# Ledger of designs, part 129: peptides against a protein of PDB entry 4PN1

Target 1, 261 residues: chain A of PDB entry 4PN1
Amino acid sequence: KIEMNFLNKPIVPDTTKVISNFLTHYLITEPVEHVEIEAKLGTLIDLETQNRFEFPVMNETILNPEFNLRTRFESDMTASEHKYLNEFLNQAFRDSQKPGRLPFAYKHTKQVDLFYETEDNSRDKIRVSKNQSDNQVLACVKKRRVADLFLYCPNDAFDIRISISDELPVSMPSGNQQPSLTRLKDRVGYVHQEIKIDLTKTTQNDPVYDTTERHELEVEFGNIADLRDRAQKAKDGMEAPLFRRVQLFMDNVRILRREHS

## One batch from the design tools (peptide; made by RFdiffusion4, then SolubleMPNN)

Design b1_p20_8_s4 (from b1_p20_8, 13 letters changed)
Fold by OpenDDE base, seed 5:
Structure b1_p20_8_s4 (fold): chain B 261 residues (1-261), chain A 20 residues (1-20)
Amino acid sequence: as target 1 above (261 residues)
Amino acid sequence: SEFQKILESLEPYFEKVYGS
């Protein structure tokens, strides 16, 4: 017989513990009503050198938000890296369709996002999302960034930002209003065990500047209600499947951030 | 600190499981 440890009790890895606490706060303690929880692949940039920051650590580490590390996070990658990840996920999708596996779901969406200023001149803009093919409205929301947690990953191609956002559904802007910004999004979405993985190519046109493109990969919790339930149980001191769910999420992120062209 | 409070969100679970 093998035991887990000398207490014969499950132990939560430190990274999982920290992230779970972070999520539980915004799920339960100070709950965000329309919460979105996602991890984006990117690069922690040293503001002084404009290169990837070199932290004095040898493995994945959560950065303490109480310290000003003079960094910024760039949620972008090269087209080549993006293409590589797309091919990687396509293969993962195919493999998951085999007997004995849990299958991926796949969806390709082309979307246009229109951003409008609010009447009260709030920092948060209203985003109207439409399908590019038929111009059907998909969503109208005001998104607020609530909190971020950054992971430095020295052994991988990308660093990670975990973000808590509030996506408040709002009424459509007045018909006489013009968007202040328009973005085209080409999104390839994969879903496995209710974890969403999106590869997004964003195109933005500017009359003065050249067309800009961004390539992003994000991993999102697809079942917030379930996650909230798990967090509540954990907070109440009950047997908590929260950590298993967070572990699953992070393992998917870890798989993706190691891949590069 | 506020962040320390966040890190203690699940303290009831850990107290139950580990006694601390």
Scores: peptide ipSAE 0.369, ipTM 0.883, DockQ to the pose 0.082
Fold by OpenDDE base, seed 3:
Structure b1_p20_8_s4 (fold): chain B 261 residues (1-261), chain A 20 residues (1-20)
Amino acid sequence: as target 1 above (261 residues)
Amino acid sequence: SEFQKILESLEPYFEKVYGS
């Protein structure tokens, strides 16, 4: 007979515990109504050197937000890295279609995002998303960043930002209002076990500066209602599938941040 | 601290499973 440990019961890894507590706060304790939870790949940059920050740790580490570490997070990668990840995910998609596996779903979308100033002159802008092919309105929202949690990953190509956002549906801006910013998005989306993985190329035209292209990869919880239910059970001291779900999410993130060209 | 409170959101679970 083999047991998993000397207590013969599951153990929650410390990283999973910390993240689960973080998520539960914004799901249950101080609930965000239209919550979006995503992890982005990027780089923690030292503001003094403008290079990747070097923390005195040897593995994946959640940074304590109570400390001023003088860093910024750049949610970007090179075109080559982005292309490699796209090819990697395409192969993963193909492999998942084989017998005995749970299949990926795949979607390719091209949209334009129009940003408008709000009437109350708030910091948050209204985003109108339209399909590039027929200009159909896909969404009109006001997105607010609520909280961030940063993971320094010294052994991998990318660091991680986990973000809690409130995506509030709002009415369309007035017809005479002009957008302050326009962005073109080419998005390739993968879904596996209700976890979304998106590769996005964003093109922004600036009248003063050259056209900029941004390459991003994000991982998102695809079933917030289920996640909230799991968090509530955990909060109530019940057996918590929450930890298994968070572990699954983080393992997917860990796979992706290790891959590069 | 406020962040410490966040980190203790799920203490009822851990007390039940691993507490005395």
Scores: peptide ipSAE 0.366, ipTM 0.881, DockQ to the pose 0.079
Fold by OpenDDE base, seed 4:
Structure b1_p20_8_s4 (fold): chain B 261 residues (1-261), chain A 20 residues (1-20)
Amino acid sequence: as target 1 above (261 residues)
Amino acid sequence: SEFQKILESLEPYFEKVYGS
């Protein structure tokens, strides 16, 4: 007979433990009502060198937020890298359609995001999202960034930012109010086991400057209610499949962050 | 600290299962 270890009990990896604690805090302990949880691929930049951050570790490492490492996170990649990831995910999609596999769902969407200033001049703007094809309103929210967790990944092409956000539904701006900013989003979405993987090309026009483009890849929990339920059970000291779901999420992230053109 | 509080979110589970 083979056992998992000398206790013959499952062990939660330390990274999974830290992330699970992080998520549980904002799901249960101090709950964010309309929570969005996503991981973005990008690069930790050392503000002193303007190069990719270097830290004396040899593997995936969650950075301690209590230390000022003088870094910024760039949630962007080159068009070539973005294209490579798109091709990689397309192949993964095709492979998942084979017998014996759980299939990906695929969706290509184009939307326009209109940003409006609030009456109190808050930093958090109102975002109205519309479908480009039929101008249907998809959402009207005030998004607040609640917390970030950064993973330094020295062996991979990208570093990771896990973000907790609050997307508060709000009323539409007045009809006479003009947007302060407009962004076009071309999004290719892949869903596998309720984990969403989005490749997004964002275009922003400026009346004075040239059009700017951003290429992003994000991984998001697609079933927050389920995740919250799992976290609640764990918080209550019950056996819960929270760690399996977090592990699934992180494994998908780990697969993606190694890929590059 | 706030971060320490976050790290203790699942303390009830880990205390029960692993004794720590």
Scores: peptide ipSAE 0.362, ipTM 0.882, DockQ to the pose 0.085
Fold by OpenDDE base, seed 2:
Structure b1_p20_8_s4 (fold): chain B 261 residues (1-261), chain A 20 residues (1-20)
Amino acid sequence: as target 1 above (261 residues)
Amino acid sequence: SEFQKILESLEPYFEKVYGS
């Protein structure tokens, strides 16, 4: 007989612990009602050098948000990297369809996002999302970025930003109001065990400037209700598999961030 | 600090399970 450690109790990895606390705060302690929790692949950029941030560590590490490290996070990647990840996920999808595996779900969506200013001219804009093909309204929300947690990943192609957002459903803007910004989104979505992986190509047209294109990969918790339940139980000191769910989420992120063209 | 409070969100769990 073997034991897992000298206490014979499960140990939560440090990164998982920190992230779980972070999530629990915005799920339970100061709850965000319409919470979205996602991780984006990108690069921490040193504002002074404009190169990838360098820190004297050899492993994945969560940056302390109380320190101003003079960095920015760029969630954009090259078209080549994006294509590679798409091919990688396509293969993963195919492999998951084999007997004995849990299958991916797949969805391809093309939508247009129209952004509108609010009556009070707040920072948060109203986003109306429509299907590109039939112009059907998919959503009308006011999205607020609540908090970010950054992971520096020196051994991988990408760093990670974990974001907490509030997507508040709101009424459609008045018919006379014009959008301040329009974006086209081409999204390929994969779902495995309620973890969503999205590859998104965003195109923005400007009447004055050239068209800009952005390539992003994001990983999102697909079942917030379940996650909130797990977090509540953990906060109450009850046994709940919160950490396993967070571990699953992070492992998927870890797989993706190492892949590159 | 504010962030320290966030990091203590699950303190009841860890107190129960690990005693710390």
Scores: peptide ipSAE 0.371, ipTM 0.883, DockQ to the pose 0.084

## One batch from the design tools (peptide; made by RFdiffusion4, then SolubleMPNN)

Design b1_p21_1_s1 (from b1_p21_1, 7 letters changed)
Fold by OpenDDE base, seed 2:
Structure b1_p21_1_s1 (fold): chain B 261 residues (1-261), chain A 21 residues (1-21)
Amino acid sequence: as target 1 above (261 residues)
Amino acid sequence: MIVEATEDDNVLESELKPFTE
């Protein structure tokens, strides 16, 4: 007979615990009402060298947010990398349709985001999202970034930023107000076990600046209510459900960040 | 503690090829 360890009990990786605690804080302790929780693939850049930051570690490491490491996170990737990931996910989608598997869901979305300045000239802009095909308003929100958690992944193609955001529904801007920024989003979305994986091409048109294009891959918790419930249970002493969900999320992230063209 | 979002500088040109069912 084989046992898991000398206690014959499951052990939760420290990474899972740290992330779970991070999530619990913003789900339960200081709850964000309209919370979005996502991980983006990208690169931690050293501000001094403008190259990928180097830490004296050999594997996935959560960076302590209390330290200013003089880094920025670039959530962009090359077109070729983005294409590769798209092909990879398409294959994963196809494979998941086979008998005995849980299938992916797929959705292609094209939307326009219009950003408006607030009356109080706050840093937070109002975002009006519309469907590109029929101009139907999908959302009108004020999005605030609440917190970030960075994972340095020296063995993988990408580092990870886990972000907590608040998407507060707000009233539509006045009809006389002009958008300060327009963003086109072409998103290919995959959903598996309520984990959302999105490939997004973003084209930003600024009246003052040149058009910029970005390629992003994000992984998002698709069921926040369930996650919050799990976090509450964890706070109450039953951590296993939260750990399992976070582990699933992170495993998906780990799969994706290992892929490269 | 609110962590200020660092500006993501994204400069890439490519088109997504969506999966068609």
Scores: peptide ipSAE 0.020, ipTM 0.470, DockQ to the pose 0.034; fails the geometry check
Fold by OpenDDE base, seed 4:
Structure b1_p21_1_s1 (fold): chain B 261 residues (1-261), chain A 21 residues (1-21)
Amino acid sequence: as target 1 above (261 residues)
Amino acid sequence: MIVEATEDDNVLESELKPFTE
């Protein structure tokens, strides 16, 4: 007979606990009202060398946010890597349609994002999203980045940024205002067990960016209400539901960051 | 299955920011 350990009880990985605490803070302790929680695949860059950051660890490591490590995170990837991940997810989608599996949902969208300056000249811009085909307004929001948690992944193709954002719905800009930036998005979205996985090609002409086309992969919690409920239960002493949900999220992220062309 | 309709602004890069619980 085999037991899982000498207590014969499940053990929660330390990474899961740290991330769960991070999420609980912005879900419950200092709650963000219109919270978006996502992980992006990318690369931690050392500001001194402009190369990938090197840290003396051998595995996935959450960086301590109390320290300024003089890094930046680049969420862009190559077209080849992006194509590979798209093909990988397409295969995962097909496999999930088989009997006995939980199926993926799939959506392909093309939109244009128009960014406007705020009247108070705040750093946060207003984003108006429209469907490319008929120019129908899809959303109008003011997005604020609240917090980041970075994972250095020395054994994988990508590092990870988990971000907390506040997406505040706002009124449309005045008709007299011109957008400061226009961004075209081609997005392929996959949903499995309320976890959203998006591959996005972004095209823009901005002198700030060297490339006109960017390739990103994002993993997002698709049910914030459920996650908030789990976080509240965790604060009340029942942590298991939150840990299970965070574990699911992170396992999906781990699968994706290991895949490369 | 309930999926929330949230948007991403497709931020290319960011710097590491401090966090306290």
Scores: peptide ipSAE 0.007, ipTM 0.361, DockQ to the pose 0.025
Fold by OpenDDE base, seed 3:
Structure b1_p21_1_s1 (fold): chain B 261 residues (1-261), chain A 21 residues (1-21)
Amino acid sequence: as target 1 above (261 residues)
Amino acid sequence: MIVEATEDDNVLESELKPFTE
């Protein structure tokens, strides 16, 4: 008989605790009302070299936001990497439909995002999202980035940015206002155990620059109410439910960032 | 569209769990 450790009990990874505390802050301590919590795959770039930063660590490491590390995060990948991940997720979807498994849900959407300046000239823009097929308005929101947490992953294809955002529903801009920016989005979404995985191809037409295409993969908490409940329980001294949920989220992220073409 | 399965309480595992029987 083999035991998992000398106590024969599960132990919480330190990464899980750090991320859980980060989330709890913006769910409970200083709560964001319309909170969105997502992880994006990308690359931490050294501003001096313009290459991937080389931190003196050998595994997944959460960077301390209090330090200026002279880095930027690029939430992009190649078309081939994006295609590979799409095929990988399609296979995962198929496998999950087998007896004894929890199934994925799948949705393919094509939308156009129109960005408008606000009347108060705030830095935040209003985003109007429309379905490409029938031009139906899907959403009108003002999104604000609240906080970021970066994970450097030297052994994987991608680094990770976990972002806290406030997505406030707002009224449509005035009919005479023209959009400052238009983006086309082709998105395939996978949902498993209330964790949402999105592959998005974004096309942006710039009148000055050539059309740019971006390929993104994001992982999002699909049930914020449940997550907030778990965070509240954690503040009340019962941390296990939150830790389990964060571990599930991070394990999904870890699977994805290890995949490459 | 297939409906998403509801999350049950996942067992929190040790990082070394995969190396045990």
Scores: peptide ipSAE 0.000, ipTM 0.346, DockQ to the pose 0.058; fails the geometry check
Fold by OpenDDE base, seed 5:
Structure b1_p21_1_s1 (fold): chain B 261 residues (1-261), chain A 21 residues (1-21)
Amino acid sequence: as target 1 above (261 residues)
Amino acid sequence: MIVEATEDDNVLESELKPFTE
């Protein structure tokens, strides 16, 4: 007879526990009211070398946020990488429509994001999102970045930033205010088991800077209420539901960061 | 905790291929 281990039961990866604890803090302990939780693919850049950060580890590693490593995170990829991931996800979508599978949902959206300065000149800008087709307001929020957790992934094409944000609904800016920044957003979104995967091409028009393009992939928890419930259960001693959900999320992230042209 | 204030939402016309069945 073969057993999994000397307890003959599954164990939870340490990465899952660390991330689960991180999420629980901002879901339950110091709850963010309008929380958004997403992972972005990108590159940790060493500010000293301007190259990809190098840490003496050989696999996926959560960086300790208590240490200033003098890094920045670039949430960008090449157009070719972005295209490859789009094709990969399209194929995954098709395969998921087969009998016996849980299907993906797909949505293509084009929106314009208008950013406005706040009266207090805080770093947090008001973002007005509009549908490009009919100019209907989709959202007006003040997004505040609350916390980040960085995963250094030396064996993969991308590193990962998991971010906690507060998307506070706010009133529309006064008609006399001009946007400080305009972003055109072309997004293809895939949803599987309430995990949202978005490929976005962003064009930013800045009055001071030249037009910039960015290609991003983000993975988001699509059901925050469920996640918060799971986190509460974890605080109450039942950790398994949260661990399972975080594991699912991270497995999807791991699949994506390994795919490249 | 590390907090990044930079918004990464620079959007240009997407060259992404919409899903086609």
Scores: peptide ipSAE 0.021, ipTM 0.445, DockQ to the pose 0.045; fails the geometry check

Design b1_p21_1_s2 (from b1_p21_1, 8 letters changed)
Fold by OpenDDE base, seed 4:
Structure b1_p21_1_s2 (fold): chain B 261 residues (1-261), chain A 21 residues (1-21)
Amino acid sequence: as target 1 above (261 residues)
Amino acid sequence: MIKEASEDNNVLESDLKPFTE
């Protein structure tokens, strides 16, 4: 007979605990009202060398936010990498439709994001999202970045930024205001077990600068109410449900960051 | 009807943020 360890009890990875505590803080302790929790694939760049940051570790490592490591995070990837991930997710979608599996849901969205300056000249811009086909308003929000948690992943193609944001619904800008920035977004979204995976192509037309194209992959918690409930239970001494949900999220992220062309 | 996933060549947003936290 085989046991899982000398206590014959499940052990939670330290990474799961650290992330769970981070999430619990912004879900329960200092709760963000309209919280968005997402992981982006990208690269930690050393500000001095402009190359990928080098840290003396051999595996996935959560960086301590108390230290300024003089890095920036670039959430962009190459068109080739993005295409590969799209093909990979398409195959995963197809495989999930087989009997005995939990199926993916799929959605393709094309939208225009218009950014407006706030009247108070705050750093946070108002984002108006419209459907490209009929110009219907989909959302009007003021997004504030609350906190970040960075994972350095030396063995994978991408590093990870987990971000906490507050997406506050706001009224539409006055009709006399012109957008300071316009972005076209082509988004392919996959949902599995309420975890959202988005591949987004963003085209920005700047009248002064050449058209810039960006490629991003995002993983988001699709059920914040459930996550908040799990976090509350964790505060009350029952941590297992939260740990399981965070583990699921991180396993999906780990799968994706390992895939490259 | 199984909705097929689109194989679009998507290019997504880049977010450049300093690691200051």
Scores: peptide ipSAE 0.011, ipTM 0.400, DockQ to the pose 0.021; fails the geometry check
Fold by OpenDDE base, seed 2:
Order: C-alpha cells, then sequence, then structure tokens
Structure b1_p21_1_s2 (fold): chain B 261 residues (1-261), chain A 21 residues (1-21)
C-alpha cells in the first residue's frame, strides 16, 4: 500500500495557501462588493533595465507586495504568442468535446469600450461597453483596481498578475458627454468548470498617437458567489473547498503560461 | 499596506482566430 506521506494526509502547497488568503481578504475580510478576480499572463519588467526581472529563485514565487521591487507588469504578449495560445485553446476545446470529458464552452465577443471622465474628476473612469454589431449596451461600470499579487515564474514563458478589481455598476453618462477614450475589444472566451479563459485583442485609437494594439490572456473565476462561499467557509475553519478551487484555477494558469510559440 | 495596482503597459499587433463564430 502506498501512502501520500508519513502522515498519510493531503498537504496543500504553500502557494495555494498564500493565494487563498489573499483572495479571502478581499472576499470576506475587506469585501469588495462587485469583485472581479483574474490572472493575467505577462512579464515582470525591471524598471532599470527594461528587461524581465531576475530573482534568485528557480521556480514559481509569489512576490511580497510590501517590497518595492522597482518593477512593472506588462500584460501584453506578441501576436504570435497570442495566436499560438488561441490555437492551443482551440485544440483543448476540441479535445474536451470527446466522450468522458467535461466540455469547454466558447464565445466570441466584439465590443467597444467607451471611457468617460467622472464629474468629480476621479481617477476612476466610467466604462460603457457596447456590442460592436448592434451597439447594445453590455455594461456601464466604474472599475477600480483594488490589489495585485505577482508571481514570478522563471521556468515559464510568462509571469502572472492576480488582480482584485471592483466593477461598480453606475448610471450611463449624460448624452452630452463625450468619451475621453474608445477601445475596441476582440475577445475569444473559453469556459471550463466555471473558470474563464479569455484571449483579448485590444485596439485603441488615439487622435494624436498611432493606433495601439494589445494582446492579453486572462484567467478569471467565473463563479464569484461560489468562491465567496468557499472563502467564508475557509474563514470559518474549513479551508479545503477554497484550496481546491484555487488549485484548479492555478493549474489552468500554469498550463497556459508553459505554452510557447 | 495594500500596494497600489501597477499600470499595464501593452503594445502588440495580432489577429485572433476564433474556433467558431
Amino acid sequence: as target 1 above (261 residues)
Amino acid sequence: MIKEASEDNNVLESDLKPFTE
């Protein structure tokens, strides 16, 4: 008979615990009401060298937010990398349709985001999202970034930023107000076990500057209510459900960040 | 102290090829 370890009990990876605690804080302790929780693939850049930051570690490492590491996070990737990930996810989608598997759901969305200044000149802008085809309003929100957690991944193509955001629903801007910024989003979304994986091409037209494009991959918790319930249970001393959900999330992230074009 | 969110700096060109429409 084989046992898991000398206690014959499951051990939760420290990474899972740290992330779970981070999430619990913003789900339960200081709850964000309209919380969005996502991981983006990208690169931790050293502000001095403008190259990928180098840490004296050999594997996935959560960076301590209390330290100013003089880094920025670039959530962009190359078009070729983005294309490769799209092809990879398409294949994963196809494979998941086979008997005995849990299938992916797929959705392609093209939207326009219009950003408006607030009356109080707050840094937070109002975002109106519309469907490109019929101009139907999809959302009107004021999004605030609450917190970030960075993972340095020296063995993988990408580092990870886990972000907590508050997407507060707000009233539509007045009809006389002009958007300060317009952004086109072309998104292909994959959902598996309520984990959302989105590939997004963002195009921004600036009248003064050249058109800029961004290519992003994000992984999001698709069921916040369930996650909050799990976090509450964890706070109450039953951590296993939260750990399992976070582990699933992180495993999906780990799969994606290992892929190379 | 909760660290402020870092700004995202992204500049890339690519086309998405959806599996299905």
Scores: peptide ipSAE 0.021, ipTM 0.454, DockQ to the pose 0.048; fails the geometry check
Fold by OpenDDE base, seed 3:
Structure b1_p21_1_s2 (fold): chain B 261 residues (1-261), chain A 21 residues (1-21)
Amino acid sequence: as target 1 above (261 residues)
Amino acid sequence: MIKEASEDNNVLESDLKPFTE
């Protein structure tokens, strides 16, 4: 007979605890009303060298936000990496349709995002999202970045940024306003066990700069109500449900950041 | 240069291959 450890009980990884506490803060302690929680794949760049930062660690490490490490996060990848991940996720989708598995759901969306300045001249812009096919308004929101948590991953192709955002539904801008920025988004979305994985190709037409193309992969918690319930239970002394959900989320992120062309 | 902003900066025309059954 084999046991998992000398107590024969599950143990929670320290990374899971740290992330769970971070999420609990913005779900329960100082709650964000229209919270979005996502992880993006990208690269931590050293501002001095403009190369990937080299931290003195040998594995996945959560960076302490209290320290100024003089880094920036670039949420981008090459077209070839993006294509590889798309093929990888397509295969994962196919495999999940087999008997005995929980299936992925899949959706392909093409939209245009129009950004407008707010009447109060706030730093936050209003985003109007429209379907490219019929110009139907999909959403009108004011999005605010609340907090970030960075993971340096020296053994993987990508580092990770976990972001807490507030997406406030707002009224449409006045008809006489012109958008300050327009972005085209081509997105393929995969959902498995209420974890959403999006591959997005974004084209931005800047009047001053050349058209830029960005390739992004993001992983999002698809059921915020359930996550908030789990976080509340954790505050009440029952942490296991939250830890399990965060572990699932992070395992999906870890799978994806290890894949490369 | 990718600017860090509070707004969504996911702008890319994808060359992604949508899965079809």
Scores: peptide ipSAE 0.024, ipTM 0.451, DockQ to the pose 0.030; fails the geometry check
Fold by OpenDDE base, seed 5:
Structure b1_p21_1_s2 (fold): chain B 261 residues (1-261), chain A 21 residues (1-21)
Amino acid sequence: as target 1 above (261 residues)
Amino acid sequence: MIKEASEDNNVLESDLKPFTE
C-alpha cells in the first residue's frame, strides 16, 4: 500500500498558507469594507537594471513586503501573448461546456472609465465607469490600493501581483468637473467556480502623454462574502475551507502564467 | 508592512476576439 506521507493525509503548500494569512488580515483582522482581491500577471522590474528582477531562487517565491527591493511591477503583456491567452481561455470555455464539467461563464464588456480628481486633492481618484454602448453608469467608486503581495516566478513568463483594494462607492462628481483621465476598456471575462479571469485591453488618452495601450490579465475572487466567511473560519481554527479556496485561485493563476506563445 | 501600490490608470484598445460559438 502506498501512502501520501507518514501521516497519510494531504498537506497544504506553504505558499497557500502565506497567501491565506495575507488575505485573512485584510478580510478579518483589519477588514477592508469594499474589498477587491485580484492577481495580475506582469513583470517585476529591477529599478537599477530596468530588466526583470533577479532573485537567487529557482521557483515561485513570495517576496517579503518588508524589504525594499527597489522594484516596480509592470502589469502588461504583449498583444501576441494577450491574444494567445484569449484563445487559450476560449478553448477552456468550450471544453468546460462538455458533460461532466463545470462550465465557464463568459462576458464581453466595453466600458469607459472617467477619472476625476477629488476635492481634497487626495491621490485617490473617483472612477466613473460607463458602458460604451449606451453610456449607462456602471459604477462610481473611489479605489484605494491597500496592499500588494508579489510573487516572483522565475520559470514562467510572468510574475504575479496580488492586490488588496478598497472600492468605496461614492457619489457622482459634480456636473462641472471634467475628467482628468479617460480610459477605454475592452474586456472579456471568464468565470469558473466563482473565480473571475479578465483579459482587458486598455486605451488611455492622457492630455500630457501619448495614447498608451495595455494588455492585462487579471484573476479575481468573485465571491468575497464566501471568502470572508472562510477567512473567519480560519481565524476560528478551521483553516481547510480557506486553504482550498486559495489553492483553487492560485492553481488558476499558475495555469495562466505558464501559458505563452 | 505591506506596501500600497499606485492605481493603474492606463486604457488600451482591445485586440481581444470575443468568444464565438
Scores: peptide ipSAE 0.034, ipTM 0.484, DockQ to the pose 0.046; fails the geometry check

